# Designs tried in a protein design run: peptides against a protein of PDB entry 7RZF. Part 92

Target 1, 358 residues: chain A of PDB entry 7RZF
Amino acid sequence: PFQEEHLKQLYKIVPIKDIRNLYVTFPIPDLQKYYKSNPGHYLGHLIGHEGPGSLLSELKSKGWVNTLVGGQKEGARGFMFFIINVDLTEEGLLHVEDIILHMFQYIQKLRAEGPQEWVFQECKDLNAVAFRFKDKERPRGYTSKIAGILHYYPLEEVLTAEYLLEEFRPDLIEMVLDKLRPENVRVAIVSKSFEGKTDRTEEWYGTQYKQEAIPDEVIKKWQNADLNGKFKLPTKNEFIPTNFEILPLEKEATPYPALIKDTAMSKLWFKQDDKFFLPKACLNFEFFSPFAYVDPLHCNMAYLYLELLKDSLNEYAYAAELAGLSYDLQNTIYGMYLSVKGYNDKQPILLKKIIEKM
Target 2, 358 residues: chain A of PDB entry 7RZF as posed
Amino acid sequence: PFQEEHLKQLYKIVPIKDIRNLYVTFPIPDLQKYYKSNPGHYLGHLIGHEGPGSLLSELKSKGWVNTLVGGQKEGARGFMFFIINVDLTEEGLLHVEDIILHMFQYIQKLRAEGPQEWVFQELKDLNAVAFRFKDKERPRGYTSKIAGILHYYPLEEVLTAEYLLEEFRPDLIEMVLDKLRPENVRVAIVSKSFEGKTDRTEEWYGTQYKQEAIPDEVIKKWQNADLNGKFKLPTKNEFIPTNFEILPLEKEATPYPALIKDTAMSKLWFKQDDKFFLPKANLNFEFFSPFAYVDPLHSNMAYLYLELLKDSLNEYAYAAELAGLSYDLQNTIYGMYLSVKGYNDKQPILLKKIIEKM

## One batch from the design tools (peptide; aimed at target 1 G48 E50 G70 Y318)

Design b2_p29_6_s1 (made by RFdiffusion4, then SolubleMPNN; from b2_p29_6, 14 letters changed)
Fold by OpenDDE base, seed 3:
Structure b2_p29_6_s1 (fold): chain B 358 residues (1-358), chain A 29 residues (1-29)
Amino acid sequence: as target 1 above (358 residues)
Amino acid sequence: SPNSVVKTEKEKKLEKEYNELLPILLRLK
């Protein structure tokens, strides 16, 4: 494990690629034995959430962050890390201290709310869906993966242990949260802006970096992180599929889309899946307006409308994606295109949300 | 990490980038 001298450190790292990343890392105990409860993934799900009241939503609203991921990672010597990884904007690179303050405010919110069994249940359900519909890996890759997993899990559980959550352990969630403190932090900032400003070289990869102690005053600011009223727990994900029934192929099934509705205002084409046999559907809608692109003004209005529509749907985008649903909205020369794809069970819910915003 | 969690494509990308840097981060003392 890291000693006290290795904590409260800031590393400024020069990347090979032109990237701007912030890594906020916390040493945590080895949690592998708790794979059935996986408290680190519970916390990663919340910290990395993209919905309203999330850490990312607030940091994006400030223009500091593009994306954020939280979770546990393997360490060395019988410990793990909890890591919050952030893709920084140019502006965000100037506000790293404030970004980290917001992280600790969110963590403080999680402490105040305590562990939520319903959140664990959603994680469990999402992982169960992922397990059920996992892609077939290539035999060689799969064998190598299994061999690695056998070091950690009983043979009988090897196929399921990566996905199936079984035990809600609020005590372990609280234990991990107790490690997510400023006194345990290791910060790495990765940016080309540090080129020529480094004084050390990493031995294995030749990565140039500078190490600095985080000032005690900054640590204290983070320790005194108050509850930020902008942070809220996510709402329940309404898009998680529960019905996976596959309808039998109809006798009248055609190899191509068939016109099943023809009216003055609409045409409907349908093709049943005869190839993949998954509980998934693709809904595609093309909307036609003779005025959409008649002139530059109408074109701009159609564009603006679609951008506003996309913005209004952004609250659902992440929850839908987690649940294996997606939508796409595009301007066309004739009007607008909408596509809804993924598990068919909750597509009507997502489609209704889209229509209500139109 | 031995456990798989459902992640967005953005999250998967960031995780990949992290995994490339992890060996470095672990060695920074």
Scores: peptide ipSAE 0.185, ipTM 0.813, DockQ to the pose 0.421
OpenDDE base, seeds 1, 2, 4, 5: peptide ipSAE 0.126, 0.144, 0.130, 0.164; ipTM 0.779, 0.792, 0.776, 0.801; seeds 4, 5 fail the geometry check

Design b2_p29_6_s2 (made by RFdiffusion4, then SolubleMPNN; from b2_p29_6, 14 letters changed)
Fold by OpenDDE base, seed 4:
Structure b2_p29_6_s2 (fold): chain B 358 residues (1-358), chain A 29 residues (1-29)
Amino acid sequence: as target 1 above (358 residues)
Amino acid sequence: SPLSPVRTEKQKELEKEYNELLPILLRLK
């Protein structure tokens, strides 16, 4: 376990690859026994959220961060880490202190709002979907993985323990949040810009790094992180599937798409799945406009329109993806292509959202 | 325990990169 002397440290690490990453890590108690409530996943879901009012949205708006991941990781025996990892832009590398300030502002927002049972329920439902449709692993990899997990979970729960949330434990969420404090932080910045500026070498991999104490003034700045009004809890994910019914194969089902509607204004092809038998659908729409490619001006307008449409839909993209839905929008020489893929249950909701923005 | 099994494809990719550096981070004193 890390002692006080190992906290409030900054590590500047030289990577082999040309990457710019920030790791903000917090030692936390071993939460393995609380796998049924998994407070670290609850917090990771919120901190790692990509929707409006998220930490990532703010950091992206500043041009400092491209991607963010938050969650718990296993440490050594008897402790874990909560880690917030971000991909830094070149500008973000210059604003690490402010990035971390925003992290603590978001964490403070989570403290102010308190644990939300509906968020836990969404995590539960998402995990249930992921479990239900988990791809079969290769036999050798599967057996090795199971053998490792057997050290942590009862045999009967080994297959489900990573996915099944059963208990809402606001007390454990608050306990983990209480560990996400500046006085408990370990910061690692990974960048080639530190090449030739390091004074230590890691024993096992030969990684070059520099260790510095984080100044008390910086720690205090993070401790005094105010509520940032830009941070909000995510809205409810309306795309989480609840109906997984697979309709029986129709007697007239064709091995190829059949034309089921043929009008002057629209053609519709349909093919029932006869192979995979999943509660998934692929909806493809091709829109034809006589004005889409008539001249360069119209082409540019069509392009700009689609970019604006994509931007306006970005608020749904993350929630849809988490729920196993995706969409794609592309310009074509004749107009626009739209694809909606994934679980069929909530596809109409996503499609409606897309159409409302069109 | 792994990070939440519910991740975007980007998050999964980032997690792989993260996991490469994690052993180093865990050993830095």
Scores: peptide ipSAE 0.271, ipTM 0.862, DockQ to the pose 0.407
OpenDDE base, seeds 1, 2, 3, 5: peptide ipSAE 0.208, 0.381, 0.392, 0.220; ipTM 0.849, 0.900, 0.902, 0.860; seeds 2, 3, 5 fail the geometry check

Design b2_p29_6_s3 (made by RFdiffusion4, then SolubleMPNN; from b2_p29_6, 15 letters changed)
Fold by OpenDDE base, seed 2:
Structure b2_p29_6_s3 (fold): chain B 358 residues (1-358), chain A 29 residues (1-29)
Amino acid sequence: as target 1 above (358 residues)
Amino acid sequence: SPNSVVKTEEEKKLAKESEELEPILLRLK
């Protein structure tokens, strides 16, 4: 484990590639024995969330960060790391101290709200979806992974242990959250801007870096991180599928789309899946307007309308993606195209949300 | 990669670059 002398350190690293990254790392206890509750996954889900009131949403709004990943990683024997990794903009590289302040403000929000059983249940349900469909997509990777996993899990649980959350352990969530403190931080900034400013070389890869102690004043600034009112817990994901029933193939099922509704205002084609046998559907809507492309003004209005509609739906985009749903909205020469794809169970909910914003 | 969530292509890039840099970061004393 890292000793106190290895904490509160800043590493300035020169990459081979032209990248700008920030790694905020915390030594944590070995959590492997707690795989049934997986408190690091719970915290990674919240810290890495992309919805309204998330850490990423605030950092994006400032133009400092493009992407954020949070979660646990295996360390050496007897400890792990919790890592928050962000892709930095050029401006974000100048605001690293303030980015980390926002990370600690979000962590402080998680402490103030405490562990939420509904969030654990959401993680459990998402993992159950991932588990149920993993085996159907790629059998080849399974045998080599099983051999590695057998070292960590009982043989009977090896197939499920990575995915099935069983126990809500708020005590373990709090224990990990208590390790996410400024006094326990290791910061790495990766940028070519440090070229020619390094004094050390890493032994394994020859990576050039500089190590500095983080000033006590900066540590105190992060320790005094207040509750930022912009940070909120996510709302419950309404799109997570729970029904995976596959309807039997109809006797009259056609190999091509059949016209099942024909009216003056609408035509509907349907094709049952005869190949994949997945609880998934594709809903495709084409809207025709005789006015959509009559002139440049109407074209520009139709474009602007679609951009405003997309913006109004951004609040659902991440939650839909997590749940294995997607939507697409496009302008067509005749009007507008909408598609909704993914697990069929919650597609009506997403479609309703889209229609309510139209 | 820490998030068991389906990663975006950008998250896959970050994960790959992180996989290259993390062993370094974890060894830096």
Scores: peptide ipSAE 0.129, ipTM 0.692, DockQ to the pose 0.421
OpenDDE base, seeds 1, 3, 4, 5: peptide ipSAE 0.113, 0.123, 0.121, 0.120; ipTM 0.677, 0.680, 0.688, 0.683

Design b2_p29_6_s4 (made by RFdiffusion4, then SolubleMPNN; from b2_p29_6, 10 letters changed)
Fold by OpenDDE base, seed 4:
Structure b2_p29_6_s4 (fold): chain B 358 residues (1-358), chain A 29 residues (1-29)
Amino acid sequence: as target 1 above (358 residues)
Amino acid sequence: SPNSVVKTDKEKELKKEFEELWPILERLK
């Protein structure tokens, strides 16, 4: 475990690749024994959330960060790390202290709200979906992976332990959250801008870096992180599938899309899946407007409309993606194209949300 | 692993970069 001398440290690292990354890390207890509750995953889900009121949403709005990953990482024996990792824009590289302040503001929001059982349930449900539809690993790789995890889990749970949440443990969530404090922070900034400004070399890879103590004033600033009113817990994810029933292939199923509706106003083609047998569907809509490209003004209006529509739907994009749903909206020569893809169970909900914004 | 939920494509890319750098970061004292 890291002692006090190893905490409140800043590492400026020169990468081989032209990348700009920030790693805000916290030593935490080994949580392996708590795999059934996985409090680190709960916190990672919230801290790594990309919806409205999320940490990432705020950092993106400021132009400092594009992507964010939050969660636990296994360390050496006896401890783990909780990590918040972001890519940095050029501007973000200049505002690392403020970025980290926002991280602590979000963490403070999580403390204020306390553990939410409904969030745990969503994590549980999402993990169940991921487990059910996990990609088939190659046999050799799969066997090696299983052998490795047998050291951590009972044999009967090896296949499920990584995915299935069983116990809501608010006490453990609070315990981990209590470790996410400025006094426990280790910060690494990765940027080529530190080239020629380093004084140390990492032993194993020869990575050039500089280590600095984070000033007490900065630590205090982070300790005094207030509640930022821009940060909110995510809303419930309405798109998480619960029905995975696969309907039997109809006797009259055609190998190509069949026209099942033909009217003056609409045509509908349908093809049942005869190959994959997944509880998924692809809904494709082409809308025809005689006015879409009649003149430059209408063309521009159609474009603007679609951009506004996309912006209005952005609040659902991340939740849909987490739930294994996606949508796409495009202008076409004749009007607009809409696609909704993924698990079929909640596609009607997403489609309704899209239509309500149209 | 970080974001043990269904990873977005962006998360997958970031995770790859993370995994490349993490061994270095973990060893820094």
Scores: peptide ipSAE 0.279, ipTM 0.782, DockQ to the pose 0.442
OpenDDE base, seeds 1, 2, 3, 5: peptide ipSAE 0.276, 0.270, 0.278, 0.276; ipTM 0.783, 0.770, 0.782, 0.778; seed 5 fails the geometry check

Design b2_p29_7 (made by RFdiffusion4)
Pose (drawn by RFdiffusion4):
Structure b2_p29_7 (pose): chain A 358 residues (1-358), chain P 29 residues (1-29)
Amino acid sequence: as target 2 above (358 residues)
Amino acid sequence: NTFFEQVQEKRWEEIPHDDIIDNVIYNLF
C-alpha cells in the first residue's frame, strides 16, 4: 500500500491523552513464506535488545528515551511492515532527527558485520528448550490459536510453529537488512504540542495531523557517514539454563503448602510440585512497612523509588527475562512486592542481585 | 508466544499509546 508518492514523509498527530511517541515505519515484502530461517526475528533480536552497549542503552544515556520496541509488524497477506517505535522525554521531542540518525547508526553498525552464527545457534537453542518444557494449555484459546495458524502450515508442524528452526541462511538476513534504508522511511510523530497547527483532519475518527514531507537535507544527512556511536553487539548469555533435573519427592509430602518458618521476622509456605514435573519454580515475597501509605507524600515516594529501581536494573536483568526467568517488583498499599518465576537454575543469582540492588 | 515476543509485548505495554491513533496511523493521506 505504500507507493512512492507517500514515502519519506513525517506526520504530526495530536492526541487526546498526553503522550509523546515516534514511529519509524519501513515497508518490506512478505516473509511468512520463509518460516524456517525467520530473518525478521533475527533483526528484531538485534534491534530491540536492551543491555550493555545497545540501541536503547545509548538513548537512555543521552536522556532522550525511556524504552523502545523493535521487531516487524505483519499486515494482511502479500505485504509486511517493520517498525521501530519509541517514546520521548521532554527534550527528546527537540532532537528527533538525531534519534533517527542514531537508529541508522546502529543499523549501519549491524550492516558492516552482517550475519552472526552464534546468535542464530543461541536463539534456536532457546526456542528448542522453551518448546521442550512448554507448559500446559487452557483448552479455550488454545484450539483457537492452532486453528488460527492452521491455514499457513502443513499438518505435521501445526504445533512446532516458530519454535523449531532448521537453517541459518544469511542471504535473507542480508535481504531484509538492505530494505531498511532512508529512502524507505515513514516517520510519524505524536505530540500534544500541535493543537493549533493542524490543517488536515481525519473523517472516520476525527483526529488531526500534518504533512511535513522531509526535505532532502536530512535524508542525505542520514545515509551519508555512519560509523558508530558507542554501540556493540550483545555478549555471551549466562542465564541460559543447564539443570533440567526433576528433584524427587521427599518423605513429608503434603497436598497444600505448609508453614515451615515462623519467626517475628518472616514466614514461609512451601510445596514441592506433585503434578507438573517441570524444572522450574516460582518464588514470591511481600515486604511490609507501616510507612508506605501514611500520607500522599509517603504513598508517592514508594512508586518513585521502586520505579527507579526497575529503571536501573532492567539493563542487568533483561537477559534473565530473555532466557525464561521473569521477575516483577511493584508496590502495594501495605508494602512492596516481589515475584520471580521461571527456570529452576538461576533464581538465587537473580533474587540475590535484586536484594542487593534494592 | 516465545520469550522474545513476550518481552517485546511487555515493552509495548509500557509505551504509552492511543488506540484511536493506532487505528489510523497507517492509513493517512

Design b2_p29_7_s1 (made by RFdiffusion4, then SolubleMPNN; from b2_p29_7, 20 letters changed)
Fold by OpenDDE base, seed 2:
Structure b2_p29_7_s1 (fold): chain B 358 residues (1-358), chain A 29 residues (1-29)
Amino acid sequence: as target 1 above (358 residues)
Amino acid sequence: MNLLDKVLAKREAEIPKEETIEKILLNLR
């Protein structure tokens, strides 16, 4: 475990690849024994959320961050880390202190709102869906994984333990939140901009780095993080499937899509799944417009329209993705293409949202 | 994204892109 001398440290690391990353890490207790409540997953879901009022949404609005990942990571026996990792823009590299301030403001928002049972229930439902409809892994990788996790979980639970949420434990959520404090922070900044500015070399990989203590004034600034009114808990995920019924095969199921509707304005083909037997569907729409590709101006307007449409749908995209729904929008030489894929139950909701924005 | 979800998703096999349906749709006149 890290001692006090290992906390409040800043590492400037030179990468091999041209990347800009920030790692904000907190030592936490070993949470493995709490896998049935998984408080680190709850916090990772919220801190890592990408919807409106999320940490990522605000940091993106500032132009500082492209992507964010939050959650628990295994350490050695008897300790873990909670990590917030962001991909930095060039501007974000100049605002690392302010990015971390926003992280602590979001954490303070989570403390102020307290643990939410409905958020836990959504995590439980999402994980149950993911487990139930999990794809086949490569046998060698899967067996090696299972052999590794047999050291941590009972044999009877080894298959479910990574997906299982059974117990809402607000006390454990608060316990982990209490470890996410500036006095416990370890910061790593990864950028090529530190080349020639390092004084240490890592023993195993030869990675060049500089280690600095974070100034007490900066720690104090983060400790005094107020509530930022831009941060909000996510809304309920309306895309989580609840109906998994598989309809029986029709007696005259064709191996190819059948034309089921033919009108002056639309053709509709349908193919029932006869292979996978999953509660999933693929909806594909081709829209025809004689104007979409008539000249370079119209082509660019059609492109801009789809980019604006995608941007207007960003509020739903992450929630849909979490629920195993996806959409795709593409320009074609004839007009546009829309695809909606995933669990069939909530596809009409996503499709309606798309159409309302068109 | 949640780090756990990212780790789990990396272990899932990419669903074979149903490139077949796009080809079918492009051929339906």
Scores: peptide ipSAE 0.128, ipTM 0.576, DockQ to the pose 0.026
OpenDDE base, seeds 1, 3, 4, 5: peptide ipSAE 0.119, 0.119, 0.115, 0.102; ipTM 0.593, 0.716, 0.721, 0.713

Design b2_p29_7_s2 (made by RFdiffusion4, then SolubleMPNN; from b2_p29_7, 16 letters changed)
Fold by OpenDDE base, seed 1:
Structure b2_p29_7_s2 (fold): chain B 358 residues (1-358), chain A 29 residues (1-29)
Amino acid sequence: as target 1 above (358 residues)
Amino acid sequence: MTLLEQVRAKKEKEIPKEETIEKVIFNLK
C-alpha cells in the first residue's frame, strides 16, 4: 500500500522518555503463509546477530549503537514490514547516515553470501529446543494467545507454527532481501534533541514530529554500499544442545547437595535434579585466593582481572545465550565466583573456553 | 524480533523467579 511518495522518508520524532532510537523500516510482502520457512526470522537472526563480524559489533566498536533488533513486523492486511531498530548513543545520533550505510553494507554482504542452509538449520534447532522445553505459561494468557493465532494457523499446527521450521526456502530469503533496499526505506529517528524543531503532530498520540524526504544523494550513497570486509557471517554455534538425555534419579538422592569429592585443593558438592527433570544443570565454582582481598591494591587488581576476563569472553556470550547457556563471573572477598547455567550438553564447552581465558 | 530477543523475552516471561533451579540451589545455602 505504500506508494513511492511514502518511501525514502525521514521522520524526526520527539519522545516523551529520554530515549535515542533509529528505526529503519522496509515494506515487504505478507509472509504469514510462509511460516514454515519463516524467511523474515532467518534475516532477523543474521541482521540482529551480536557476534564477531555482525552489524551490531561494528556499530558498537564505533560507539554509535548500544543494541540492535532486526525482524519482521505485521502491517495492515496483505503487507508486512522488516524493521531494523537500534538504540543510539549521543555520538550515534550524529552518524545516522553512516549507521544506515553500514546496515546496507551488511545487507549487501548477505546478498553476496546468499542463503545458508546451515544458518536455517541452527534457527530450526534452536526453535525446536525452545518449543520442546518451553516453560509453563499462565493458562489465561496462553489461551488468549492461542485463540489469537488460530486466525493465522491451522488448528493442528497452532501450537507448533510459531516455533517449528520445516522448509528451507532460499528463494523467499532472497525475495525479502531484495526488498531491503534504499529505494524502499522509511527512516525514523527518535530523540529529545528534536524538541522545538518539529512542524507536525501525530493525530492519535500527539507525538511531535518532522517529516523530510531523504535526499537523492543519500539514497544513492546507500545504493552504492560496498562490501565492508569487517562484516562476516556468524560462525556455527557450538553451544546448541543436541543431547537431552535425563539421567535416572539415584536411589540415594538427597534433597541437599552431597559432598562427592573432598581434597586439600577442592570440594565438590552434587545434587541431582529431583524436581524439574530438565536436561539443564547449574555449575557453580568458588575460587579461593588469599591474595584477592588482602589490601586495596590486590582487590582492585582482582576486579580488573575479572573485568578483562569478562571482556575476553564476550565473543562467546551471545552464541551461548542463543543456545540457552549463561555464565556469571563475580569477585568475592575470598576470590572469584563462576556460574554456568542452562542446557547441560554444551556446558563443558563453555566452561572449557572460560578456563582457557583464565 | 531477533532470535535473542525471543530467547530473552521467553526467559523473562516464562521462568517464575520463585521456582527456578537456581533458587532451589541457592535456598540450600
Scores: peptide ipSAE 0.026, ipTM 0.545, DockQ to the pose 0.049
OpenDDE base, seeds 2, 3, 4, 5: peptide ipSAE 0.023, 0.019, 0.024, 0.019; ipTM 0.518, 0.501, 0.578, 0.544

Design b2_p29_7_s3 (made by RFdiffusion4, then SolubleMPNN; from b2_p29_7, 17 letters changed)
Fold by OpenDDE base, seed 4:
Structure b2_p29_7_s3 (fold): chain B 358 residues (1-358), chain A 29 residues (1-29)
Amino acid sequence: as target 1 above (358 residues)
Amino acid sequence: MTPLEKVLKKREEEIPKEETIESIILRLK
C-alpha cells in the first residue's frame, strides 16, 4: 500500500495537548495469520523492554525519552505497522535523529543476536498468565470487542487467540526485523513547537502538520548504525510465576489477620484469602529503627538510604512488573515500610533480592 | 491484543482519538 514516495517521510504534527511524542513506524506485512507465533509481539517485547541494556534505558540515561512502547498495530487491509513510540523530553525533541539512530542500533543488535527461543517462551508464559487471570471487562465493551475479532479468528480460538502463543517462528521474527530498516521508515514528531510552521491541515480533524522528506544523508546515517555495546538482550525473567496452586481454606481461618508469631524482635500476622481465591499474596513489612527519626540528620540519612535502595532495585522493577509482581518502599517515622504484592510463587525471589540490596 | 498491545492501545487511548498520528498515517496514502 505504501509506495516508495510514502517512505522515508517526516511528519511534524501540532497537537492540541502539550505533548511531545515521536512515532517511528514501519510498514510490515499482515501478520494476523501468524497470531500463534506473534513475531510482532516478540519484537515489541524486546524493543519496548525497560531493563538494563534496553533501548529505553539508554535513551533515559541521555535525558531524551521518558517512556517507550514498541509493537505491531493494525493498518489497512493487507498490511500492518510496527511502531516505536516514545515520549520525548524537551531535550529529546532536539535529538530525534540520534534517538532514531539508537533505535536502529538496537534493531541491529537484535539481528546480530538472532531470534531467542527462551524470549519467546517468556512471552508465551507471560501471555498465558495474563489470559488465565484476566480481570472482568465491562460486558458491552467486551462483547463489541469479541464481535470485532470474530472476523479474524476461528470461533473456538476467539477468546485465546490474542494471548496464547503456540509456535516459535524465528523465520517470521527475522522477516519482521528485515522490514525495520531506515529505507522503510515513516517518522512522526508531535509537538506544539511546530505551531505556525505547518503547511497542511488534515481533512477530518483539522490537525495541522508538515510533511518533509528525510534527507538521504540521515537515512544513510541510520543505515550505517553500528552495534552499540551498551545494548544487551534482557536477562531471563526469574519472576514469571509457574505455580498457581490455591491452598484450601484452613479450618480455623479467621476473617481477620491472626498473630502467628510474637517475639521480642518480630510480630507476624497472617490472613488467608477467603474471598478471591487467587494465587496472589500481599506481604507487608514494617521495620522499626530507633535511629530513623531521632534527629534531622538521621531522618535525611534514612531517606537517602531508601532512595539508593530503590535505585539499586530498579534493575528488577520492570521484570517483576511484567511478571505481575510489585514492591513498594517507604520511609516511616519509625523506620521503613516494605510491601511485596502479586503472584505468590516468585515473591520469595523478589523479597530475597530486596533483602540482599538492603 | 497481547498485554503489550494493550499498553500500546492504552497509551493510544490517552492520545485523543481525533489526533492520533495513526489517523494521519492511515489517511496519508
Scores: peptide ipSAE 0.027, ipTM 0.588, DockQ to the pose 0.259
OpenDDE base, seeds 1, 2, 3, 5: peptide ipSAE 0.024, 0.029, 0.028, 0.028; ipTM 0.642, 0.625, 0.644, 0.544; seeds 2, 3, 5 fail the geometry check

Design b2_p29_7_s4 (made by RFdiffusion4, then SolubleMPNN; from b2_p29_7, 17 letters changed)
Fold by OpenDDE base, seed 2:
Structure b2_p29_7_s4 (fold): chain B 358 residues (1-358), chain A 29 residues (1-29)
Amino acid sequence: as target 1 above (358 residues)
Amino acid sequence: MTLLEEVLEKKRKEIPSDETIEAIILKLK
């Protein structure tokens, strides 16, 4: 357990690589016994969310952060950490205090809204999909992993324990959220900009760092974090698959795509999956326009159109990705190309949204 | 993204390899 002297500390660390990272860490109780509810995953899902009204969305809009990861990490025996890790821009490195303020504003929003059972259900469903369709791991790595986690989980649950959520525990969510306070914070900033400004060297790797107490005024500023009206809980993820039915192979299934529709305006090829037998599909669309590549102006307009289309779809990208859907949009010399890949069940929803933005 | 999601997402990408789809698309051109 961290003593008070280890809390409210700032570490400035010199990396070997040219990276700028911020780690905002909170000591939390050992949550391993609560794996069936996994309150740290619930909070990590929300804090690490990338959709509209998320912490990352706001920090990106300010040009301070590129990426954000939130969640629990193992500590020593009897405690864990909750970590919010961000990749900082050069500008973000100058605004670390304000970035952390926004983190506490988002945490305050989570307190104000309280635990949401529907968010837990989405986490449960996403994890169940991930478990059901988990890729084959290399046997050696998998066995080593399983051997390691056998110390934490019953033998009968060892395969499922990291994935299958069973219990909504709002009390545990609130308990963890109560540990995410400025008085409990440990901050690490990783940047080459601290070279020659450090006073300590780590014993094992020679990592140069400086440790400083966070000023009480800064702690108070974070303690007084208000509700920022820009922060919102995510909307329900409509892309989470629920139907996993695999259609039987057609008797006349061809090894190649068959032309199933031929019209003046469209051709459609279809190939049934005869190899993988997954509830997944790949939809590929080629759109033809005689104007797409007629001259440099039209080419640039077609490019700009596609970039604007991508930007307009960004609100769905993260939710689709979480649900195991992806899309790709490319300019071609003939027009544009659209690909939609992933679980087939919700592909029509994503496709509809794409077409509505076009 | 969560730390768990990052670990899980690295495992989700076995859609039929882009190579197979690209090969299909290339055969349709």
Scores: peptide ipSAE 0.033, ipTM 0.476, DockQ to the pose 0.027
OpenDDE base, seeds 1, 3, 4, 5: peptide ipSAE 0.050, 0.052, 0.027, 0.053; ipTM 0.533, 0.559, 0.506, 0.546; seeds 1, 3, 4, 5 fail the geometry check

